Peptides against a protein of PDB entry 6RO1. Designs and how they scored, part 62

Target 1, 216 residues: chain A of PDB entry 6RO1
Amino acid sequence: LGKEIEEYIHKPKYCLPFLQPGRLVKVKNEGDDFGWGVVVNFSKKSNVKPNSGELDPLYVVEVLLRCSKESLKNSATEAAKPAKPDEKGEMQVVPVLVHLLSAISSVRLYIPKDLRPVDNRQSVLKSIQEVQKRFPDGIPLLDPIDDMGIQDQGLKKVIQKVEAFEHRMYSHPLHNDPNLETVYTLCEKKAQIAIDIKSAKRELKKARTVLQMDEL

## One batch from the design tools (peptide; aimed at target 1 S106 R108)

Design b2_p29_3_s1 (made by RFdiffusion4, then SolubleMPNN; from b2_p29_3, 17 letters changed)
Fold by OpenDDE base, seed 3:
Structure b2_p29_3_s1 (fold): chain B 216 residues (1-216), chain A 29 residues (1-29)
Amino acid sequence: as target 1 above (216 residues)
Amino acid sequence: SFKVGEYFEVNKANLEEALEKWEEYMKSL
């Protein structure tokens, strides 16, 4: 289900109006998850499809992403790679095809005027991290129907299925599955070091929703 | 000036106000 929503939101006809500078977006390219980045700019590139003679417009968004320092050394020839979880990384402006956006936030960051200095780019990373702390339940998403104005009946049916699934999951107290309690207890033990128990329970409920939505 | 961790939310309900906040910020830079 989550992937089916992504297939709508990353379409240029829906997402382009929301790709303003400072917009938080998630970028995922196959196995490479960059997590949350910040939109800097976007451009329309015309590509001529060899077989149709028609200009197929490619949309590229410049996103400030946390990249591995190793990938930066090769950035002239190789695609940027996400920083490892334990790596500091470096914030880089990466050209991203619009269909690689996995999420669009309602949050828009203030950004420095000049992103050429490393310190300015790293200050944006600090801003992302501070915003993530303010949203323990995860950075808020744009509503695809209410905010993005997507009228597609296919999406409406997907959302209705998600809501019905969530409602069923909320109506069944998760308390009766001992395997769930074990996963919850392990994640609560990790979360108890920094997060209120009430926030941790909501995060776990969301993580389960995501896992169950990835299986659907 | 740029401030770390400052943000605003942009949704359908506040789009106009959010655009104004962005423009004001950009003028302050």
Scores: peptide ipSAE 0.374, ipTM 0.888, DockQ to the pose 0.682
OpenDDE base, seeds 1, 2, 4, 5: peptide ipSAE 0.255, 0.323, 0.341, 0.371; ipTM 0.786, 0.866, 0.874, 0.885; seeds 2, 4 fail the geometry check

Design b2_p29_3_s2 (made by RFdiffusion4, then SolubleMPNN; from b2_p29_3, 12 letters changed)
Fold by OpenDDE base, seed 1:
Structure b2_p29_3_s2 (fold): chain B 216 residues (1-216), chain A 29 residues (1-29)
Amino acid sequence: as target 1 above (216 residues)
Amino acid sequence: SFKPGEYIEITKENREEAEKKWKEYMESL
């Protein structure tokens, strides 16, 4: 259910007005969760579909992300990797396809003007950590309907299902029906498999698109 | 000067004012 919401919010037609410098965004690429990063800039790249010659514009957002120091050594040839939980990491500006944004915050950070110095980038990590401290229940999210103005009936139906699910979870203490855990685990597995298939199809399309972006 | 952890929360109601405050801050740096 949360992932179905993600499929709406990361669409360029909805999220682009909110991708201002300093905006907190969550980035996830396949199995790699970068957590919260900060938007630096975005660009529209012209892409031509190889089979039709049709213009398929790619939207790339530059996001300041906490990366592993190991991934930075091969940054010319390899995609950035998230810092390990126990790793300090390094804040790096990473070009990210907009559909890798898993969340967008209502929070916009004040950022240094020049992010070229490592110290300035690391100061933004301190800012993220201070914001996380102020929001113990998590960094606040943009509401896709109220804040983002998404009028899609499919999204409204997803939200209604989430609310009805949450209401059922709170009204029926999960403690009493062992079958609910099995159904939830099966639904979560089925959702995860559907996610993995959609992710793998996106990965195949992205591996083709990243391979095509490295060939361009 | 830049201070770590300074932010603005932007809602639908405060969007214009928040964007103005953010711009004024960035111009002051």
Scores: peptide ipSAE 0.497, ipTM 0.923, DockQ to the pose 0.780
OpenDDE base, seeds 2, 3, 4, 5: peptide ipSAE 0.377, 0.487, 0.410, 0.467; ipTM 0.875, 0.920, 0.897, 0.915

Design b2_p29_3_s3 (made by RFdiffusion4, then SolubleMPNN; from b2_p29_3, 13 letters changed)
Fold by OpenDDE base, seed 1:
Structure b2_p29_3_s3 (fold): chain B 216 residues (1-216), chain A 29 residues (1-29)
Amino acid sequence: as target 1 above (216 residues)
Amino acid sequence: SFKPGEYFEVTKENLEEAEKKWEEYMKSL
């Protein structure tokens, strides 16, 4: 369900008005969770579908992300990797396809004017950490309806299902039947596997497109 | 001067005001 909401939020039609410099966003790619990063810039790339000649515009957001120092050594040929939890990492500007945005915050950070110096990029990491301390329950998310103004009936139905599921989880004390936890964990695993297979198929189709973009 | 952890919140309701705040910030740098 949360992932179905994500599929609305990262659509260019909805998110582009909110992808200003300084906007906090989460980035995830094929199991790589970069956590919170900061939007630096946005660009529209013209892409032509090879089979139809149709223009399929690609939306690329430059996001300042905490990357592993090891991934930077091969940065000419390899995709950036997230810093390990125990690693300090290095803040790098990474070009990210807009559909890899897993969340958008209401928070817009003030950022340095020049992000070329490492110290300026690392100062943004300090800013993210200071904001995280102010939000112990997590950095606030843009509400897709109230904050983004998405009027899609499909999204409203997803939200209603989430609310109805949450209400059922809280109204039925799952505490009394250990078999319900196993069935829910199996249903969540099966739903997560189905989502992961659909994502991996979409990511394989997109990674073929990104691999084809790196070959172009 | 850039200060770590300075931020403002931006929703659909204040997009235009937020751009003015951003422009003022960028002029102060």
Scores: peptide ipSAE 0.612, ipTM 0.944, DockQ to the pose 0.723
OpenDDE base, seeds 2, 3, 4, 5: peptide ipSAE 0.608, 0.586, 0.607, 0.609; ipTM 0.944, 0.944, 0.943, 0.944

Design b2_p29_3_s4 (made by RFdiffusion4, then SolubleMPNN; from b2_p29_3, 14 letters changed)
Fold by OpenDDE base, seed 3:
Structure b2_p29_3_s4 (fold): chain B 216 residues (1-216), chain A 29 residues (1-29)
Amino acid sequence: as target 1 above (216 residues)
Amino acid sequence: KFKPGEYIEMTKSNLEEALKKWEEHMKSL
């Protein structure tokens, strides 16, 4: 379910409008979870496959990510690796294929104009950490339907299945299973976010209706 | 001097505007 939503969000058609400099994004490459990084820029790379004539446009986003210092020594030849949990790491601008974006935040950071100095890059890590501290329930995500405007019926069906699953979990009497509390806390946070998005939609629809009445 | 934790939480209104500008751009391509 979560992965099925990611398959829509990371599509260039949907995510490119939101990849402005300073946008918080999560980057995951197979087993390598970089966590939250910050968009610096994006570029369209035309891979001319010489044999097919099809320009399959690869989109690359430059993301400021917390990298292992070990991976930085070989950064010219080797893929960047995420900082180990016990490692401070170093913030580096990493070229990331757009399909490796696992999440996109509603939050956009101010970033230094010059990211060449290490101190400027590390200041962005401090900003991410401060945002994480301000959002103890997790950094807010863009809603794929409401914020990103994805009209795909497949995504709507996935979201409906998630909502129906969450509703079924809430309608069952809480068996006092402590392992359920962790799953329930994640589901409750997600359902509360979905309620808050629905409430914000109702208020925005009311506000838009009022604005349309004042223009008449 | 850059301040850690300076951010903008994007409102639905400015996200809708960004989406609209993108849709207009995509129609011009």
Scores: peptide ipSAE 0.347, ipTM 0.817, DockQ to the pose 0.242
OpenDDE base, seeds 1, 2, 4, 5: peptide ipSAE 0.156, 0.020, 0.076, 0.030; ipTM 0.656, 0.491, 0.577, 0.519

Design b2_p29_4 (made by RFdiffusion4)
Pose (drawn by RFdiffusion4):
Structure b2_p29_4 (pose): chain A 194 residues (1-46, 58-67, 79-216), chain P 29 residues (1-29)
Amino acid sequence: LGKEIEEYIHKPKYCLPFLQPGRLVKVKNEGDDFGWGVVVNFSKKSLYVVEVLLRCAAKPAKPDEKGEMQVVPVLVHLLSAISSVRLYIPKDLRPVDNRQSVLKSIQEVQKRFPDGIPLLDPIDDMGIQDQGLKKVIQKVEAFEHRMYSHPLHNDPNLETVYTLCEKKAQIAIDIKSAKRELKKARTVLQMDEL
Amino acid sequence: SFEEFVEEKKEKRKEAKEKAEELNKENEE
């Protein structure tokens, strides 16, 4: 569901109008993410590209690392979420100190909103009048309700058990696909003719 | 229980949106 919502938000017809300088954006590519960042501007490429400050062809910052902000161009279809907040940015972003100042400004925004950095309502704000997105958002609130209600959500060992579950779940996916091809390979193809 | 949870989420979203609009105005100044 989360990924499905991102795809609607990826549509440039819907998200480009809200990519004003200083907008907070979360970006993820093929798995790894850079946390949150701030946009500077955007233009066409070659698809659209926006230059965004992120925590880090570079890779994202690790959890233990304090991080160092760097501006990088990214494709628009790599934005997972867009916030309602537009934090002020310095005119000349060349200096390192200013880049750190932006990192500290966002640290203060995250504090002013411990419930989470507010996101744009894709319908009330972004204008996605598509009916499929309605049913998606409904399933999200319902499944989030199911998640927080699960006895394991609060458990500190949840991440320890969730990984063993994820491993055991992937092994099962292999068995399924492996058996699928086996049932095919083991099949005699010309028996119906006969 | 689910209806109450949805209502709480809607209220929190509205409060967070209002705060974000106020913060945007402060930044423009």

Design b2_p29_4_s1 (made by RFdiffusion4, then SolubleMPNN; from b2_p29_4, 14 letters changed)
Fold by OpenDDE base, seed 5:
Structure b2_p29_4_s1 (fold): chain B 216 residues (1-216), chain A 29 residues (1-29)
Amino acid sequence: as target 1 above (216 residues)
Amino acid sequence: SFEKYLEEKRKRREEQREKAEKLNEEQAL
C-alpha cells in the first residue's frame, strides 16, 4: 500500500511542481536508501528511445545526498552510495531520476547558493538533522491529494485502504493477525497486478497507436 | 471510530504543516 502511493507521487506529472530548491525528498536506488536529501535543481533530459524514436523525457533531479566517502573516490565510474549509518559521509549533489524519489516532504529548506564548498554542503546536513529533531514522528510528507492535488481515483482508494488498515492496526496492536501480512502481500500483488494491467494497457494502447500509425 | 481516527489524523497533519510552515518562515528570515 505505501509503495502504491510512492508510485503515484514519484511520477513527473505530479511531483515536478514540488521539486523546488530546498525541498526535502527521500531517495532510494536499487536497495540503497540515501534517506532524506535536499533538492538542488531538476532538469528535463530529452531522451529519445533508441528503438521507437519516441521522446521519453527523463527527469533528473539533482539532490544533495549523504554519500559514502568510498563511493566518491570512484565518482567518475561508479554511482554514489549512501553513507553507512555509523559513517559521517559527505553531502554530494547527486543526479537522481525522479522515479527514485520515495517521499516528498512539505518542508523546504534554505540552501546555500554555492554548494561547491564542502562546508556549505555539510551545513545542509545539519539543517536536515535539525528538521528531524523537530519532527520526532518523522519528517512531514506532502499529502498526495490535498497538497499535490492528485485526483486519481485509484490513489484515493489506496489511501482509504491505507487509512482503514492503519486504523485497524492501531485499534488492535496485539492482533498481529498473520492475515494482515497476507492481506498486505495480496494487496501489493493486486496492486502490482493492477499496475501491470495498467502498464500493459498503456503499452497495448501505445502499440495500437503505433500500429494505427503504421496502417496510415 | 474510523471517522474519529481520520479526524485525529487530519489534525496531526495540520499541526505538522503549521510546524513545517513556521520552520520555513524561520529560514526565510
Scores: peptide ipSAE 0.328, ipTM 0.838, DockQ to the pose 0.760
OpenDDE base, seeds 1, 2, 3, 4: peptide ipSAE 0.323, 0.317, 0.320, 0.321; ipTM 0.838, 0.835, 0.831, 0.838

Design b2_p29_4_s2 (made by RFdiffusion4, then SolubleMPNN; from b2_p29_4, 12 letters changed)
Fold by OpenDDE base, seed 5:
Structure b2_p29_4_s2 (fold): chain B 216 residues (1-216), chain A 29 residues (1-29)
Amino acid sequence: as target 1 above (216 residues)
Amino acid sequence: SFKEFLEEKKKKKEEQKEKAKKLNEEQAK
């Protein structure tokens, strides 16, 4: 269910208006969870679909992400990797395909104008950590309906199900297996939303890559 | 009730939104 909401919010038609400099975003590339980063800018790249010759614009967002120092040594050849939990890491500007945004916050931070100095980039990490301290229950998200203005009925149905599921989870002590039927009814309605998710998954056939700066 | 749950959730979201707004205003100064 949460993933189904993500499939809506990361669509350029919905999220681009909210990708201003300083916006907190969560980046996930397959198994690589970068966690919360900060938008620096975004760009639209012209792309031609290999099979149709149709223009399919690629949206790339430059995000300050906490990267492993090891991945930075090989930055010429290897995609940036997230810092391990126990690693300090280094904040790097990483070009990210917009569909890799798993969450968008209502929070916008001030960012230094010059992000070339390491200290300026690391200052942004301190700012993210301060936000996390202010929001112990998690960094607040943009509401996909109220804040992002998404009118999709499929999304509304997903949200209603999430809310109903959450209510049941909080009302039932952990020991009652949520009846398989509820999972099935969620799965059947997933099938209808999976049409939109299939369109999003067809877009997900776009290589989930964190781009290298040299590819920009 | 489910209604009460939704109302409480809405209230919590509004509180978080107001905190976020204040933080954004601090960052814009």
Scores: peptide ipSAE 0.393, ipTM 0.869, DockQ to the pose 0.802
OpenDDE base, seeds 1, 2, 3, 4: peptide ipSAE 0.382, 0.389, 0.385, 0.387; ipTM 0.865, 0.868, 0.864, 0.868

Design b2_p29_4_s3 (made by RFdiffusion4, then SolubleMPNN; from b2_p29_4, 15 letters changed)
Fold by OpenDDE base, seed 1:
Formats: sequence, C-alpha cells, structure tokens
Structure b2_p29_4_s3 (fold): chain B 216 residues (1-216), chain A 29 residues (1-29)
Amino acid sequence: as target 1 above (216 residues)
Amino acid sequence: SFEKYLEEKKKLAEEQRKKAAELNEEQAK
C-alpha cells in the first residue's frame, strides 16, 4: 500500500511543482537507499523514444545526497553510492530521475547559493540532521491529496483500502488472518511485482537511458 | 475506538505539518 502511494507521488505530473530548491526528498535506487537529500535543481530533458519516435520527456532532479567517499573517486564512470551508516560520507549533487524519489517532505530548507565548496554541501547535511532531530518519528511527508492535490481515483481507492485495512486491524487485532494478509500481501506483491516489473522495466529502460545520457 | 485512532492520527499529522511550516518559516528568515 505505501509503495502504491509512492507510485503516484513520484510521477512528474504530480511532484514537479514541489521540487523546488531546498525541498527534502528521499531517494532510493533499487538497493541503494540514499535516505533524505535536498533538491538543488530540476531539469526537463527531451528524450525521443528510439522505437516510436515519440517525445518522452525525462525529468532529472539534482539532489544533494550523502554519498560514500569511495563512490566519489569513481564518480566520473560510476553511479554515486549511498554512504554507509557508520561512514561520514560526503554530500554530493547527484542527478536523479524523478521516479526514484520515494518520498517528498513538506520541509523545505534554505540551501547555500554555491554548492561547489565541500563545506557548503556539508552544512546542508547538518541542516538535514537537525530536521531529523526535530522529527524523531520521521520527517513529515507531503500529503498526496491535501498537499499535492492528486485527484486520481486510483490513489483514492488505495487510500480507502489502507483505511479499511487499518480499520480491520483495529477491529480484529487477533484475527490477523495470515491467509488474508498473505493473499493481500501476495496480491499486493503480485500487483507490486507487476508494477515493480513495469517500473523496473521502465527504470531499466530509463537507467539505460541515464547510463546512455552519462555516456553522452 | 477506531474513530479516536483516526482523530489522533489526523491530529498528529496536523501537528507535524505545523512544525514543518514553522521550520520552513525559520529557514526563510
């Protein structure tokens, strides 16, 4: 259910108005969880689908992310990797496809005008950490309906299912029918696997496109 | 009650939004 909501949030149609400089966003690329970063800039790139000739605009957001120092040495050829939990890491501006945004915060930070100096980038990490301290239960998210104005009926149905599930869990704490959770988790996993396969095929196509754009 | 749970959840979300707004205003100064 949470992932189904993410599938709406990361759509350019909905999230672009909220990708202002200083917006806190969470970035996840497959197995790489960068955690919370800060939007620096946004760009629209025209991409032509090689097979259809159709214009498929690519949306790239530059996000200041905590990266491993090891990945920075190879940054000319390799994708940035997230810093290990115990690693200090270094804040780097990473171009990210908009669909890799797993969450968008209601919080918007002030960022230095010049992010070329390491100290300016690291200052933003301190600001993120201060925000995290202020929100021990997690950084607040934009509401997809109330804040983002998403009117999609599919999303409303997902939310209704979440509410119905919460109600059932509340009403029947002992009747977690493991079969219903398993069937819902299997149907959600199947739907999510279908979405994730479709997303992963799109991401593989887009990751190939980003790799091709980095080779460009 | 489930209604009370939803109200508490809404209240918490509103408090978080308020804190976020306050923080955004602090950062804008």
Scores: peptide ipSAE 0.270, ipTM 0.814, DockQ to the pose 0.604
OpenDDE base, seeds 2, 3, 4, 5: peptide ipSAE 0.239, 0.239, 0.244, 0.251; ipTM 0.796, 0.785, 0.802, 0.805

Design b2_p29_4_s4 (made by RFdiffusion4, then SolubleMPNN; from b2_p29_4, 17 letters changed)
Fold by OpenDDE base, seed 1:
Structure b2_p29_4_s4 (fold): chain B 216 residues (1-216), chain A 29 residues (1-29)
Amino acid sequence: as target 1 above (216 residues)
Amino acid sequence: SFEEYLKKRKELRERQRELAKKLNEEQAK
C-alpha cells in the first residue's frame, strides 16, 4: 500500500510542482536508501526513446544527499552511495531521477546559494537533523490528495484501503483479519502486478537510466 | 468509529502541516 502511494507521488505529472529548491525529499535507489535530502534543482532532459523515436522526457532532480566518503573518492566512475549508519558521511549534490523519490515533505528548507563549499553542504545536514528533532514521529509528508492535488481514483482507493486497514489494526491489534490478507494479497497482487509492470518499466527505464546517468 | 479515526488523522495531519508551515516561515527569515 505505501509503495502504491509512492508510485503516484514520484510521477513527474504530480511531483514536479513541489520540487522547489529546499524541498525535503527521500531518495531510494534499489538497495541504497539515502534517507532525507534536499532538492537543489531539477531539469527536464529531452530524451528520445531509442526504440520508438518518441519523446520521453527525463526528469532529473539534483538532491543534496548524505553520501559515504568512500563513494565520493570513486565518484568519477561510480554512483554515489549512502552514508553508513555509523558514518558521518558527506553531503553531496547527486543527480537523481524523479522516480527514485520515495517521499516528498511539506517542509522546505533554506539552502545556501553556493553549495560548492563542504561547510555549506554540511550546514544543510544540520538543518535536516534539526527538522528531524522537531518531528520525532517523522518528517511530515505532502498529502497526495490535499497538498499535491492528485485526483486519480486509483490513488483514492489505495488511501481508503490504507485508512481502513490502519483503523482495523488500531481497533483489533490482535486480529489477523484473513480478509485483510486477501485484500492485501489482492492489493499486493495488483500492486505487485503494477509494481512488476512498473519495475519492468523501471528496470527498462533504470537500464536506460543507469545508461543515461553515465551520460550525465 | 472509522469516522472518528479519520477525523483524528485529519487533525494530526493539519497539526503537522501547521508545524511545517511555521518551520518554513522560520527558515525563510
Scores: peptide ipSAE 0.282, ipTM 0.812, DockQ to the pose 0.765
OpenDDE base, seeds 2, 3, 4, 5: peptide ipSAE 0.263, 0.251, 0.252, 0.275; ipTM 0.802, 0.788, 0.797, 0.808; seed 4 fails the geometry check

Design b2_p29_5 (made by RFdiffusion4)
Pose (drawn by RFdiffusion4):
Structure b2_p29_5 (pose): chain A 194 residues (1-46, 58-67, 79-216), chain P 29 residues (1-29)
Amino acid sequence: LGKEIEEYIHKPKYCLPFLQPGRLVKVKNEGDDFGWGVVVNFSKKSLYVVEVLLRCAAKPAKPDEKGEMQVVPVLVHLLSAISSVRLYIPKDLRPVDNRQSVLKSIQEVQKRFPDGIPLLDPIDDMGIQDQGLKKVIQKVEAFEHRMYSHPLHNDPNLETVYTLCEKKAQIAIDIKSAKRELKKARTVLQMDEL
Amino acid sequence: SELKEEEELLKAYALAHKKKYPKDILVKP
């Protein structure tokens, strides 16, 4: 569901109008993410590209690392979420100290909103009048309710058990696909003709 | 850590529908 919502937000017809300098954006590509960042501007490429400050062809910052902000161009279809907040940015972003200042400014925004950095309502704000997105948002609130209600959500060992579950779940996926091709390979093809 | 990040993102999607915020929240130092 989360990924499905991102695809609607990826549509440039819907998200480009809200990519004003200083907008907070979350970016993820093929798995790894950079947390949150701020946009500077955007233009076409070659698809659209926006230059965004992120925590880090570079890779994202690790959890233990304090991090160092760097501006990088990224494709628009790599934005996972867009916020209602537009934090002020310096005019000349060339200095390192200013880049750290922006990192500190966002650390203060995250404090002003411990419930989470507010996101744009894709309908009330972004204007996605598509009916499929309605049913998606409904399933999200319902599943979120199911998640926080699960006895395991609060358990500190949840991440320890969740990983063993994830591993055991992937092994099972292999068995399913492996058996699927086996039932095919083992099949005699010309028996219906006969 | 990845699980918590996914949970927070899903919570943020739900809050974006439940709580109404304006299109622009301006923040200055």

Design b2_p29_5_s1 (made by RFdiffusion4, then SolubleMPNN; from b2_p29_5, 19 letters changed)
Fold by OpenDDE base, seed 2:
Structure b2_p29_5_s1 (fold): chain B 216 residues (1-216), chain A 29 residues (1-29)
Amino acid sequence: as target 1 above (216 residues)
Amino acid sequence: LKLQEERQYLRMIVNSKRIKYPKVIDIYP
């Protein structure tokens, strides 16, 4: 459900009007969660689809993100990586495809005009951390309907399902149970064990297939 | 992890609806 909402929010036709300098956005690239960053600018790149010759415009957002220092050293050859949880990291302007925006905040920060100095970039991290402190329940999001003006009936149905799911979740007797975190951790462990068993079974099947091919 | 992230995201959406936030919150340092 959250992913289905994300599929609407990250569409250029909906999000571009809200990608002003200073807008807080969350960036996720596959397994790499950069968390909250700040929009610096965006650009439109013309891309030609190889099969149709049609112009498929790519939108690239320059986002100030907390990156690992290791990734910055290799930035000429490798994509920036998010800072590890225990790492201070460094704020860097990273070009991000618009579809990698997982969330857009209603919050807009003042950003320094010159982001070339490290201190100016790190000042923005302090501002993000202050916002996170002010919003302990999470940084406020733009409402896809009320704020972003998305009229898509599919999105409205998804939101209704999300609201119904959240209502059920909050009305669940376990929601206020002090053991909820313990139960949740046990469910996560069970899910991980199930993944590990499935992986081990796949490896065992591969090993058996190799042995059968050597006997043929 | 994925479920926790999804739950956190959903919680943020629900909280954003519960609180009448202005369309833009300008935070100055």
Scores: peptide ipSAE 0.041, ipTM 0.450, DockQ to the pose 0.540
OpenDDE base, seeds 1, 3, 4, 5: peptide ipSAE 0.018, 0.038, 0.021, 0.032; ipTM 0.533, 0.448, 0.542, 0.446; seed 5 fails the geometry check

Design b2_p29_5_s2 (made by RFdiffusion4, then SolubleMPNN; from b2_p29_5, 15 letters changed)
Fold by OpenDDE base, seed 5:
Structure b2_p29_5_s2 (fold): chain B 216 residues (1-216), chain A 29 residues (1-29)
Amino acid sequence: as target 1 above (216 residues)
Amino acid sequence: TKLREELEYLRQISLARRVKYPKEIVIKP
C-alpha cells in the first residue's frame, strides 16, 4: 500500500510544486535509505527516449543528505551512501532523480545561502534533528489528496484501504498492550511465515510439475 | 525492518489525512 502511494506522489506533475528550497523530503535509492533530507533546488534535463524519440524530461533535485564519510572519500567515481545509524555522517548536496523521493513533508526549513562550508551543511542536520524533536509522532507528511491535489481514483482507493487497515489495527484488543514492540515482532514473524509458506508452495508446485514432465 | 517502515509510513499517511496542517510549516532557526 505504501509503495502504491509513493508511485503517485513522486510523479513530477504532483511533486514539483512542493520542491522549494528548504522542503523536507525522504530519499530512498534501492537498498540505500538516506532518511530525511532538505531540498536545495531542482533542474529539468532533456532526455530523448532511445526507442521512441519522444522527449521525456528528467527532473533532478539537489538534496542535502546525511552521507557516510567513507563514501565521500571515493566520491570521484562512486555514488554517495547513507550514513550508518551510529555514524554522525556528513551532510552533502546529492543530485537525486525525482522518482527516488519516497515522502514529502509539510515542513520547510531555512537553509544557509552558502552550502559550500561544512559547518553550514551540518547546521541543517541540527535543524532536521530539532524538527524531529518537535514532532515526536514523526515529521508530518503532505496529504496527497488535500495538500498535493491528487484527484486520481486509484490513489483514493489505496487511501481508503489504508484508513480501513489503520482502523482495524487500532480496534485490535492488543493495541492497548503497552508492548507495541511485541505486536510488531509478532506481525513481522507472521509476515515472514506467510512469505516462507508462499515460497514453499511455489517450490512444491515446481517439483510436482517436474515430476509430471518426467512421467511423460 | 521493512515491515516496520511500511507500517510507520502508512501511519504517517493516515495522520496526514486526519490532522490538517498547513501545506507549508516554516520552521525558523
Scores: peptide ipSAE 0.526, ipTM 0.919, DockQ to the pose 0.609
OpenDDE base, seeds 1, 2, 3, 4: peptide ipSAE 0.524, 0.523, 0.517, 0.523; ipTM 0.919, 0.918, 0.915, 0.918; seeds 3, 4 fail the geometry check

Design b2_p29_5_s3 (made by RFdiffusion4, then SolubleMPNN; from b2_p29_5, 16 letters changed)
Fold by OpenDDE base, seed 1:
Structure b2_p29_5_s3 (fold): chain B 216 residues (1-216), chain A 29 residues (1-29)
Amino acid sequence: as target 1 above (216 residues)
Amino acid sequence: SKLRQELEELRQIANSKRIKYPKEILIYP
């Protein structure tokens, strides 16, 4: 279900308005998880479908990502690889196809204008790490409906299925409890409270416009 | 309950910030 939501948010039609410089995005390419990076810019590339001659535009986003230093030495011929968990890595600007964005954050960082110096790139890593410390439950995501304005009925159905699944998951361990009705009522109340907390967290997120790193 | 308290705290914080709903959180260094 999370993957089904991802299939909507990474579409250029929906995500391009949110790919401003400094936007936090999560990048995954097959088995490679780069984690959170920062958007630098995006570009539209003309592509021609080989069989139809139809123009199929490719969207490439340049993302500052934590890369393995080993992969950068071979970067003339090989794709950048994510830093190992125990490796510090090096922040590099990597061209990424927009469909490889697995998440888009509501967080936007102020980034240095010149990212050519290593120190400027590494300063952004420090900022990402500080944001991660301030959000122990995970970096805040853009809501696909409320923030991104996606009106697709398929997405609404996916969200409804997620909510229904969460409701069932919370109810299922209690199916054999003789106090089932009381437990169901409590589970429904907990589910409603969880929805309300999620809504309030979104509202709080929307109320947090501009923060200093120290105020997070 | 702990969850209700968290909800109320979050609502109070949200309401205290009379800001139009931004689509982003801008963080300065």
Scores: peptide ipSAE 0.186, ipTM 0.499, DockQ to the pose 0.228
OpenDDE base, seeds 2, 3, 4, 5: peptide ipSAE 0.164, 0.113, 0.216, 0.142; ipTM 0.490, 0.522, 0.510, 0.480; seed 4 fails the geometry check

